# Peptides against a protein of PDB entry 2V3S, part 18

Target 1, 95 residues: chain A of PDB entry 2V3S
Amino acid sequence: PISLVLRLRNSKKELNDIRFEFTPGRDTAEGVSQELISAGLVDGRDLVIVAANLQKIVEEPQSNRSVTFKLASGVEGSDIPDDGKLIGFAQLSIS

## One batch from the design tools (peptide; aimed at target 1 D17 I18)

Design b2_p18_2_s4 (made by RFdiffusion4, then SolubleMPNN; from b2_p18_2, 6 letters changed)
Fold by OpenDDE base, seed 3:
Structure b2_p18_2_s4 (fold): chain B 95 residues (1-95), chain A 18 residues (1-18)
Amino acid sequence: as target 1 above (95 residues)
Amino acid sequence: GSRTVTSAAGRQFEVVSV
């Protein structure tokens, strides 16, 4: 399996690493993204963007070691998005 | 700190404060 880390801020704006595994051929990017949302770890508004970037990293994990992307939930938040501080952005990387 | 969340499908998510 592929060991992944999703780094993003929680509702208290605290930075967290969410570590999990992805097994190609068994798991789907859409399915795992839905699990993250159901677990309360990702905002439901971010399903599309998380799934798209999860798909990107798992299809070529040796080439795509890290991806940083804008969250839909961040655009609608009170803080100004900042990719350097991961405000309104999340980072997905190979562990 | 750290905690573990398990999905309905049985997947483990380890949440670590940075």
Scores: peptide ipSAE 0.837, ipTM 0.968, DockQ to the pose 0.838
OpenDDE base, seeds 1, 2, 4, 5: peptide ipSAE 0.836, 0.836, 0.836, 0.836; ipTM 0.968, 0.968, 0.968, 0.968

Design b2_p18_3 (made by RFdiffusion4)
Pose (drawn by RFdiffusion4):
Structure b2_p18_3 (pose): chain A 95 residues (1-95), chain P 18 residues (1-18)
Amino acid sequence: as target 1 above (95 residues)
Amino acid sequence: SSWTVKSGDRTFTVEKVS
């Protein structure tokens, strides 16, 4: 199992670290991304990008310690995207 | 502060960053 953290801003624009485990051979990037969306933790528009970056970090957790990516939900949403401030972006990392 | 969110058999622990 891999201990992972999804860091992104909530609806109030507060930064949060979301802790979860991923078990290779049991879990899939798509499945866990859907779980994040069904839990209301990730916007449904972000399924593809989150799944892609989850797959990246879980295939080589030794190489990829952190991945930062754009949110499809944040492309035009009132605040300009800013990767430094994790506005319109999120980050997956190894715990 | 922290709390948890469930989706099926999975638990997500959410920690607010100060």

Design b2_p18_3_s1 (made by RFdiffusion4, then SolubleMPNN; from b2_p18_3 with S1M T4E E15V S18E)
Fold by OpenDDE base, seed 4:
Structure b2_p18_3_s1 (fold): chain B 95 residues (1-95), chain A 18 residues (1-18)
Amino acid sequence: as target 1 above (95 residues)
Amino acid sequence: MSWEVKSGDRTFTVVKVE
C-alpha cells in the first residue's frame, strides 16, 4: 500500500497531518475521499478536489511526491488563502 | 500527539503539527 499524509487545517485552524494508506486496485480516490469526509476530517465541499489530487498522487507516487491544492471550502472563508501556510489549501504527500 | 479516527474499515491517524 501507499502511505499518504494529508496535511490540512481543521475548523480550529490547527494544522494536522492525516496519515492513511491507499491500496491500488482495491481503493479508489473517490472512495477514500468519501471516507475522509465521513470521518469528519475533510469538508464535504472538498470531495472533488481531494479525490482529484489523491488520484493524481497515487497514479505516479514516485513523480508526484507532494501536491498542494486549493480547497473549495476555503474560497468563501474569511481568511486569505495561502498555500505556504496551508490556509484554504491542503497538501497530499507520500509518507 | 496523535489519535486515530475510523470510518468503516478505514483508519486515519491524525497528528497535530501546529
Scores: peptide ipSAE 0.843, ipTM 0.971, DockQ to the pose 0.918
OpenDDE base, seeds 1, 2, 3, 5: peptide ipSAE 0.843, 0.843, 0.843, 0.843; ipTM 0.971, 0.970, 0.970, 0.970

Design b2_p18_3_s2 (made by RFdiffusion4, then SolubleMPNN; from b2_p18_3 with W3Y K6S E15V S18E)
Fold by OpenDDE base, seed 5:
Structure b2_p18_3_s2 (fold): chain B 95 residues (1-95), chain A 18 residues (1-18)
Amino acid sequence: as target 1 above (95 residues)
Amino acid sequence: SSYTVSSGDRTFTVVKVE
């Protein structure tokens, strides 16, 4: 399996690493993203963007070691989005 | 600090960075 880390700020604006595994051929980007949401770790509005980037990284993990993407849930927040600080952004990487 | 949470067959380990 592929060991992944999703770096994301929680509701307290604390930065956390969410570690999980992905097994190609058994897991799907959509399914794992839904499980992240069900676990309360990702906002439901971010299903599409998380799934898209998860698919990107798992299809070629040797080349796509890290992807940073803008969250839909971060747009309406009070904080100005900032990819460097991961405000309104998340980062998915190979562990 | 860290904790684990599960959803379906998936287990997630959450580690505080900052």
Scores: peptide ipSAE 0.837, ipTM 0.969, DockQ to the pose 0.908
OpenDDE base, seeds 1, 2, 3, 4: peptide ipSAE 0.837, 0.837, 0.837, 0.837; ipTM 0.968, 0.968, 0.968, 0.969

Design b2_p18_3_s3 (made by RFdiffusion4, then SolubleMPNN; from b2_p18_3 with W3Y E15V S18E)
Fold by OpenDDE base, seed 5:
Structure b2_p18_3_s3 (fold): chain B 95 residues (1-95), chain A 18 residues (1-18)
Amino acid sequence: as target 1 above (95 residues)
Amino acid sequence: SSYTVKSGDRTFTVVKVE
């Protein structure tokens, strides 16, 4: 399996690494993203963007070692989006 | 600090960074 880390700020704006595995051929980007949401770790509004980037990283984990993407849930937040600080952004990477 | 969360058949480990 592929060991992944989703770096994301929680509701308290604390930065956390969410570690999980992805098994190609058994798991789907959509399915795992839904599980992240069901676990309360990802906002439901971010399903599409998380799934898209998860698919991107798992299709070629050797070349796509890290991807940073804008969250739908962060666009209308009180904080100004900032990819460097991962405010309104999340990062997926290969562990 | 860290903790685990299960959803469906999947386990997530959450680790505080900052």
Scores: peptide ipSAE 0.840, ipTM 0.969, DockQ to the pose 0.922
OpenDDE base, seeds 1, 2, 3, 4: peptide ipSAE 0.840, 0.840, 0.840, 0.840; ipTM 0.969, 0.969, 0.969, 0.969

Design b2_p18_3_s4 (made by RFdiffusion4, then SolubleMPNN; from b2_p18_3, 5 letters changed)
Fold by OpenDDE base, seed 1:
Structure b2_p18_3_s4 (fold): chain B 95 residues (1-95), chain A 18 residues (1-18)
Amino acid sequence: as target 1 above (95 residues)
Amino acid sequence: SSYKVYSGDRTFTVVKVE
């Protein structure tokens, strides 16, 4: 399996690394994204963008070691989005 | 600090960074 890390700010704006595994051929990007949402770790509004970027990183994990992307849930937030501080952004990387 | 979250058969380990 592929060991992944999703770096994301929680509802308290604390930065956390969410570690999990992905098994190609058994897991799907959308399925794992749904599990992240069900676990309360990802906002439901971010299903599409998380799934798209999870798909990108797992299809070529040796080439795509890290992907940073804008969250839909971050657009209406009080803080100005910032990819460097991961405000309104999340990062997926290979562990 | 860290903790585990479960959803279905999947385990997520959450580690505080900042």
Scores: peptide ipSAE 0.841, ipTM 0.969, DockQ to the pose 0.896
OpenDDE base, seeds 2, 3, 4, 5: peptide ipSAE 0.841, 0.841, 0.841, 0.841; ipTM 0.969, 0.969, 0.969, 0.969

Design b2_p18_4 (made by RFdiffusion4)
Pose (drawn by RFdiffusion4):
Structure b2_p18_4 (pose): chain A 95 residues (1-95), chain P 18 residues (1-18)
Amino acid sequence: as target 1 above (95 residues)
Amino acid sequence: SSREVKSGDRTFTVEKVS
């Protein structure tokens, strides 16, 4: 199992670290991304990008310690995207 | 602060960043 953290801003624009485990051979990037969405933790528009970056970090957790990516939900949403600030972006990392 | 969110058998621990 891999101990992972999803860091992104909540609806109040507060930064949060979301802690979860991923078990290779049991879990899939798509499945866990759907779980994040059904839990209301990730916007549904972000399924593809989150799944892609989850797959990236879980295939080589030794190489990819952190991945930062754009949110499809944040492309035009009142605040300009800013990867430094994690506005319109999120980050997956190994714990 | 922290809280937990469930989706099926999975638990997500949400920790507010200071």

Design b2_p18_4_s1 (made by RFdiffusion4, then SolubleMPNN; from b2_p18_4, 7 letters changed)
Fold by OpenDDE base, seed 4:
Structure b2_p18_4_s1 (fold): chain B 95 residues (1-95), chain A 18 residues (1-18)
Amino acid sequence: as target 1 above (95 residues)
Amino acid sequence: GSSKVYSGDRVFTVIKVE
């Protein structure tokens, strides 16, 4: 399996690393993204962007070691998005 | 320190960074 880390801020604006495994051929980017949402770790509005970037990293994990992307939920937040501080952004990386 | 979060059979390990 592929060991992944999703780095993003929770509702208290605390930065967390979420570690999980992805097994090609058994897991799907859409399915795991839905599980992240069901677990309360990702906002439901971010399903599409998380799934797209999860797919990107798992299809070529050796070339895509890290991807940073803008969250839909961040646009509607009170804070100004900032990719350097991961405000309104999340990062997926290979563990 | 870390915590486990579950969604069905899926296990997520959550680690506070800052």
Scores: peptide ipSAE 0.829, ipTM 0.965, DockQ to the pose 0.883
OpenDDE base, seeds 1, 2, 3, 5: peptide ipSAE 0.829, 0.829, 0.829, 0.829; ipTM 0.965, 0.965, 0.965, 0.965

Design b2_p18_4_s2 (made by RFdiffusion4, then SolubleMPNN; from b2_p18_4, 7 letters changed)
Fold by OpenDDE base, seed 5:
Structure b2_p18_4_s2 (fold): chain B 95 residues (1-95), chain A 18 residues (1-18)
Amino acid sequence: as target 1 above (95 residues)
Amino acid sequence: GSSVVRSGDREFTVVKVP
């Protein structure tokens, strides 16, 4: 399996690493993304963007070691989006 | 600090980043 880390801020604006595994041929990007949402770790509005980037990284994990992307949920936040601070952004990476 | 969250058959380990 592929060991992944999703780094993003929680509702208290605290940065967290969410570690999980992805098994090609058994898991799907959308399925795992739904589980992240069901677990309360990802906002439901971010299903599409998380699934898209999860798919990207698991397609070529040796080449795509890290992907940073804008969250739909972050656009409506009070803070100005900033990819360097991961405000309104999340990052997926290979462990 | 760290915690484990499970949804369905999926397990997630959540770790606070300093």
Scores: peptide ipSAE 0.828, ipTM 0.966, DockQ to the pose 0.928
OpenDDE base, seeds 1, 2, 3, 4: peptide ipSAE 0.828, 0.827, 0.826, 0.827; ipTM 0.966, 0.965, 0.965, 0.965

Design b2_p18_4_s3 (made by RFdiffusion4, then SolubleMPNN; from b2_p18_4, 5 letters changed)
Fold by OpenDDE base, seed 2:
Structure b2_p18_4_s3 (fold): chain B 95 residues (1-95), chain A 18 residues (1-18)
Amino acid sequence: as target 1 above (95 residues)
Amino acid sequence: SSYTVRSGDRTFTVIKVP
C-alpha cells in the first residue's frame, strides 16, 4: 500500500499530520475521502477537492510526492488563505 | 502527541505538528 500524510489544520487551527494507507485497486480516492470526513478529520465541503488531489497523488506517486491545494471550507473562513502556513490549504504527501 | 481514529476498516493516525 501507499503510505500517505494529509497535513491540515483542525478546528482549533492546530496543524496536524494524518497518516493513512491507500491500496491501489482496492481503495478509491472518493471512498477514502468520505472516510476522512466520516472520521471528523476533513470538512464535508472539501470532499471534491480532497478526492481530486488524493487521486492525483496515488495515480503517480513517484512523480507527485507532494500536492498542496485550497480547501473549500477555508474560503468561507475568517482567516486569509495562505498556502505556506496551510491556512485554508491542505497538503498530501507520500510518507 | 498522537491518537488514532477509525472509520470502518480504515485507521487514521493523527499527530500534532509542532
Scores: peptide ipSAE 0.838, ipTM 0.969, DockQ to the pose 0.925
OpenDDE base, seeds 1, 3, 4, 5: peptide ipSAE 0.838, 0.838, 0.838, 0.838; ipTM 0.969, 0.969, 0.969, 0.969

Design b2_p18_4_s4 (made by RFdiffusion4, then SolubleMPNN; from b2_p18_4 with R3S E15V S18P)
Fold by OpenDDE base, seed 4:
Structure b2_p18_4_s4 (fold): chain B 95 residues (1-95), chain A 18 residues (1-18)
Amino acid sequence: as target 1 above (95 residues)
Amino acid sequence: SSSEVKSGDRTFTVVKVP
């Protein structure tokens, strides 16, 4: 399996690493993304973008060691998005 | 600090980043 880390800020704006595994052929990007949402770890509005980037990283994990992407849930927030600080952004990386 | 969150059969380990 591929060991992944999803780094993003929680509701308290605290940065957290969410570690999980992805098994190609068994897991799907959308399925795991839905599980992240069901677990309360990802905002439901971010299903599409998380799934897309999860797919990107798992399809070529050796080439795509890290991907940073804008969250839909952060677009209309009061904080100015900042990919360096992961404000309104999340990062997926290979562990 | 870390904690585990489960959704179905999947386990997520949540680690606070300093």
Scores: peptide ipSAE 0.830, ipTM 0.966, DockQ to the pose 0.969
OpenDDE base, seeds 1, 2, 3, 5: peptide ipSAE 0.829, 0.829, 0.829, 0.829; ipTM 0.966, 0.966, 0.966, 0.966

Design b2_p18_5 (made by RFdiffusion4)
Pose (drawn by RFdiffusion4):
Structure b2_p18_5 (pose): chain A 95 residues (1-95), chain P 18 residues (1-18)
Amino acid sequence: as target 1 above (95 residues)
Amino acid sequence: PESWEVKSGDRTFVVEKV
């Protein structure tokens, strides 16, 4: 199992670290991304980008310690995207 | 830090405020 953190801002624009485990051979990037969406933790528009970056970090957790990516939900949503401030972006990392 | 849990099926997500 891999101990992972999804870091992104909540609806109040507060930064949060979301801790979860991923078990290769049992879990899939798409499945876990759907779980994040059904839990209300990730916007449904972000399924594809979150699944892609989850797959990236879980295939080589030795190489990819952190991945930062754009949110499809944040493309035009009142605040300009800013990867430094994790506005319109999120980050997956190994714990 | 403030924290709470969110469930989706058998999975639990632990959320910590930064």

Design b2_p18_5_s1 (made by RFdiffusion4, then SolubleMPNN; from b2_p18_5, 7 letters changed)
Fold by OpenDDE base, seed 5:
Structure b2_p18_5_s1 (fold): chain B 95 residues (1-95), chain A 18 residues (1-18)
Amino acid sequence: as target 1 above (95 residues)
Amino acid sequence: AESYKVYSGDRTFTVVKQ
């Protein structure tokens, strides 16, 4: 399996690393993204963008070691989005 | 760092506070 880390700020703006595994041929990017949402770790509005970037990283994990992407939920937040501080952005990386 | 587990179906997530 592929060991992944999703770095994301929670509702209290605290930065967390969310570790999980992805098994190609058994797991799907959308399925795992839905599980992240069901677990309360990702905002439901971010399903599409998380799934797209999860698919990107797992299809070529040796080449796509890290991806940073803008969250739909972050656009409507009170803070100005900042990819460097991961405000309104999240990062997926290979562990 | 402090960590805890979160479950959704058969999926396990380990959350590590930064």
Scores: peptide ipSAE 0.825, ipTM 0.959, DockQ to the pose 0.958
OpenDDE base, seeds 1, 2, 3, 4: peptide ipSAE 0.825, 0.824, 0.823, 0.825; ipTM 0.959, 0.957, 0.957, 0.959

Design b2_p18_5_s2 (made by RFdiffusion4, then SolubleMPNN; from b2_p18_5, 6 letters changed)
Fold by OpenDDE base, seed 5:
Structure b2_p18_5_s2 (fold): chain B 95 residues (1-95), chain A 18 residues (1-18)
Amino acid sequence: as target 1 above (95 residues)
Amino acid sequence: AESYTVKSGDRTFTVVKQ
């Protein structure tokens, strides 16, 4: 399996690394993203963008070691989105 | 670092505070 880390700020704006595994051929990007949401770790509004970037990283993990992407949930937030600080952004990386 | 585990179905997530 592929060991992944989703770096993301929680509702208290605290940065967390969420570690999980992805098994190609058994898991789907959409399915795992839904599980992240069901676990309360990802905002439901971010399903599409998380799934898209999860798919990107798992299809070529040697080339896509890290991807940073803008969250839908962060657009209307009080803080100005900032990819460097991961405000309104999340980062997926290979562990 | 502090960490905890969250499950959704059969999937396990380990959350590590940064």
Scores: peptide ipSAE 0.823, ipTM 0.959, DockQ to the pose 0.977
OpenDDE base, seeds 1, 2, 3, 4: peptide ipSAE 0.823, 0.823, 0.823, 0.823; ipTM 0.959, 0.959, 0.959, 0.959

Design b2_p18_5_s3 (made by RFdiffusion4, then SolubleMPNN; from b2_p18_5, 7 letters changed)
Fold by OpenDDE base, seed 4:
Structure b2_p18_5_s3 (fold): chain B 95 residues (1-95), chain A 18 residues (1-18)
Amino acid sequence: as target 1 above (95 residues)
Amino acid sequence: AESYQVRSGDRVFTVIKV
């Protein structure tokens, strides 16, 4: 399995690392993204962008060691998005 | 580091405060 880390801010704007595994052939990017949402770790509005970037990283983990992407849930927020501070952004990386 | 686990079905997520 591929060991992944999703770094993003929680509802208190605290930065957390979420570690999980992805097994190619058994898991799907959309499925795992839905599980992240069901677990309350990702906003439901971010299903599409998380799934897209999860797919990107798992299809070529040797090349895509880290991806940073804008969250849909962050667009309507009060804070100005900032990829460096992961405000309105999240980061997926290979553990 | 402080961590806790969250589950969705059979999947386990480990949450670590940065």
Scores: peptide ipSAE 0.826, ipTM 0.956, DockQ to the pose 0.951
OpenDDE base, seeds 1, 2, 3, 5: peptide ipSAE 0.825, 0.825, 0.825, 0.826; ipTM 0.956, 0.956, 0.956, 0.956

Design b2_p18_5_s4 (made by RFdiffusion4, then SolubleMPNN; from b2_p18_5, 6 letters changed)
Fold by OpenDDE base, seed 1:
Structure b2_p18_5_s4 (fold): chain B 95 residues (1-95), chain A 18 residues (1-18)
Amino acid sequence: as target 1 above (95 residues)
Amino acid sequence: AESWTVRSGDRTFTVVKQ
């Protein structure tokens, strides 16, 4: 399996690393993304963007060691989006 | 705690505070 880290700010704006495994051929990007949402770790509005970037990193994990992407849930937030501080952004990386 | 486990179905997530 592929060991992944999703770095994301929670509802309290605290930065956390969420570690999980992905098994190609058994897991799907959309399925794991749904589990992240069901676990309360990802906003439901971010299903599409998380799934898309999860798919990107697991299809070529050796070349795509890290991907940073804008969250749909961050657009209407009070804070100005910032990819460096991961405000309105999340980062997926290979552990 | 600096880290904790969250489960959804058969999926396990380990959350680590930064």
Scores: peptide ipSAE 0.822, ipTM 0.955, DockQ to the pose 0.879
OpenDDE base, seeds 2, 3, 4, 5: peptide ipSAE 0.821, 0.821, 0.821, 0.822; ipTM 0.955, 0.955, 0.955, 0.955

Design b2_p18_6 (made by RFdiffusion4)
Pose (drawn by RFdiffusion4):
Structure b2_p18_6 (pose): chain A 95 residues (1-95), chain P 18 residues (1-18)
Amino acid sequence: as target 1 above (95 residues)
Amino acid sequence: PNELSLEEAKAAAARATA
């Protein structure tokens, strides 16, 4: 199992670290991304990008300690995207 | 940043749907 953190801003624009485990051979990037969306933690528009970056970090957790990516939900949503401030971006990392 | 749990969020979402 891999101990993972999804860091992104909530609806109030507050930064949060979401902790979860991923078990290779049991879990899939798509499945876990859907779980994040059904839990209301990730916007449904972000399924593809979150799944892609989850797959990246779980295939080589030794190489990829952190991945930062754009949110499809944040492309035009009142605040300009800013990766430094995790606005319109999110980050997956190894705990 | 604040600390959150995916399992707690999933359990809350299941209760809200029920």

Design b2_p18_6_s1 (made by RFdiffusion4, then SolubleMPNN; from b2_p18_6, 9 letters changed)
Fold by OpenDDE base, seed 1:
Structure b2_p18_6_s1 (fold): chain B 95 residues (1-95), chain A 18 residues (1-18)
Amino acid sequence: as target 1 above (95 residues)
Amino acid sequence: AKVMSLEEALAAARAAAE
């Protein structure tokens, strides 16, 4: 399996590293993304973007060691999105 | 950053829903 880390800020704007595994052929990007939402770790509005980027990293894990992407939920917030600070952005990386 | 496990988070969520 592929060991991954999703880094993003929680409701208190604290950075969290969420560790999980992805097994190609068994897991799907959408399925794992839905689990992240079910666990309360990802906003439901971010299903599409998380799944898309998860798919991107797992299809070429040797090349795509890290991907950073804008969250749909972050656009609605009062804070200005910032990929460097992961404000309104999340990051997927190979563990 | 705080390190968390998706597996553990899912388990906690399920427990809270029961």
Scores: peptide ipSAE 0.659, ipTM 0.913, DockQ to the pose 0.933
OpenDDE base, seeds 2, 3, 4, 5: peptide ipSAE 0.655, 0.658, 0.657, 0.659; ipTM 0.912, 0.913, 0.912, 0.913

Design b2_p18_6_s2 (made by RFdiffusion4, then SolubleMPNN; from b2_p18_6, 8 letters changed)
Fold by OpenDDE base, seed 5:
Structure b2_p18_6_s2 (fold): chain B 95 residues (1-95), chain A 18 residues (1-18)
Amino acid sequence: as target 1 above (95 residues)
Amino acid sequence: AKEMSLDEALAAAKAAAA
């Protein structure tokens, strides 16, 4: 399996590193993304973008070691989005 | 950053919903 980490801020704006595994042929990007939502770790509005980027990283894990992407849930927040600080952004990386 | 596993988070969420 592929060992991954999702880094993003929680509702208290604290950075969390969420580790999980992805097994090609068994898991799907959308399925794992739904689990992240079910666990309360990802906003439901971010299903599409998380799944898309998860698919990107697992299809070529050696080429896409890390992907940072803008969250739909963060676009209308009071904080200015910042990919460096992961404000309104999340990051998937190969562990 | 706070470290956690998805599996543990899922288990916790399930327990909280029960």
Scores: peptide ipSAE 0.706, ipTM 0.924, DockQ to the pose 0.920
OpenDDE base, seeds 1, 2, 3, 4: peptide ipSAE 0.706, 0.706, 0.705, 0.705; ipTM 0.924, 0.925, 0.924, 0.924

Design b2_p18_6_s3 (made by RFdiffusion4, then SolubleMPNN; from b2_p18_6, 8 letters changed)
Fold by OpenDDE base, seed 2:
Structure b2_p18_6_s3 (fold): chain B 95 residues (1-95), chain A 18 residues (1-18)
Amino acid sequence: as target 1 above (95 residues)
Amino acid sequence: AKVMSLADAKAAAAAAAA
């Protein structure tokens, strides 16, 4: 399996590193993303963007060691999105 | 950053729902 880390801020704006595995042929990007949401770790509004980027990283893990992407849930927040601080952004990386 | 596991989160959720 591919070992991954999703880094994003929780409801208290604290950075969390969420570890999970992805097994090609068994798991799907959308399925794992839904699990992240069901666990309360990802906002439901971010299903599409998380799944898209998860698919991107698992299809070419050697080339895509890290991907940073804007969250839909961060758009309407009062905080200005900032990819460097992962405000309104999340990061997937190969562990 | 706080380190956590999806697997652990799933297990916790399952336990809470039992």
Scores: peptide ipSAE 0.624, ipTM 0.890, DockQ to the pose 0.875
OpenDDE base, seeds 1, 3, 4, 5: peptide ipSAE 0.622, 0.623, 0.620, 0.623; ipTM 0.890, 0.890, 0.888, 0.889

Design b2_p18_6_s4 (made by RFdiffusion4, then SolubleMPNN; from b2_p18_6, 9 letters changed)
Fold by OpenDDE base, seed 1:
Structure b2_p18_6_s4 (fold): chain B 95 residues (1-95), chain A 18 residues (1-18)
Amino acid sequence: as target 1 above (95 residues)
Amino acid sequence: AKELSLEEALEEARRRRE
């Protein structure tokens, strides 16, 4: 399986590194994304963008070691989105 | 950053709903 880390801020604006595995042929990007939402770790509004980027990283993990993407849930936030600080952004990386 | 496990988080979420 592919070992991944999803880094993003929680509702308290604290950075979390979420470890999970992805097994090609068994897991789906949307399925794992739904688990992240069910666990309360990802906002439901971010299903599409998380799934899309998860698919991107697992299809070519050797080339796509890390992907940073804008969250839909962060667009309407009070804070200005910032990919460097992961404000309104999340990052997926190969562990 | 705080380290979390998706597996553990899912388990905790399940317990909270029961």
Scores: peptide ipSAE 0.749, ipTM 0.937, DockQ to the pose 0.942
OpenDDE base, seeds 2, 3, 4, 5: peptide ipSAE 0.748, 0.747, 0.749, 0.748; ipTM 0.937, 0.936, 0.936, 0.936

Design b2_p18_7 (made by RFdiffusion4)
Pose (drawn by RFdiffusion4):
Structure b2_p18_7 (pose): chain A 95 residues (1-95), chain P 18 residues (1-18)
Amino acid sequence: as target 1 above (95 residues)
Amino acid sequence: TFIKSVTANGRTFEVYTA
């Protein structure tokens, strides 16, 4: 199992760290990303990008300690995207 | 600081302040 953290801003624009485990051979990047969406923790528009970056971090958790990526939901949403401030971006990391 | 937990399909996501 891999201990993972998804860091992103909530609806109030507050930064949060979401802790979760991923078990290779049991879980899939797509499945877990859907779980994040059904839990209301990730916008549905972000399924593809979150799944892609989850796959990247779980295949080589030794190489990829952190991945920062754009949110499809944040492309034009009132605040300009800013990766330094995790606005319109999110980050997956190894705990 | 711990905020809450959210469960989906038996999986639990623990939410903390950054």

Design b2_p18_7_s1 (made by RFdiffusion4, then SolubleMPNN; from b2_p18_7, 7 letters changed)
Fold by OpenDDE base, seed 3:
Structure b2_p18_7_s1 (fold): chain B 95 residues (1-95), chain A 18 residues (1-18)
Amino acid sequence: as target 1 above (95 residues)
Amino acid sequence: AFITSVTSGGKTFDVYSA
């Protein structure tokens, strides 16, 4: 399996690392993203962008060691998005 | 630091403070 870390801010704006595994052929990017949402770890509005970037990183984990992407949920917030501070952004990386 | 572990649909997610 591929060991991944999803770094993003929680509801208290605290930066957390969410560690999980992805098994090609068993897991799907869409499915795992749905479980992240069901677990309350990702906003439901971010399903599309999380799934897209998860798919990207698991397709070529040796080449795509880290991907940072803008969250749909961050656009509607009062905070100004900032990829450097991961405000309104999340990061997926290979553990 | 380890915060918690959440399981959903057979998937386990371990949450750490970054």
Scores: peptide ipSAE 0.850, ipTM 0.972, DockQ to the pose 0.953
OpenDDE base, seeds 1, 2, 4, 5: peptide ipSAE 0.850, 0.849, 0.850, 0.850; ipTM 0.972, 0.972, 0.972, 0.972

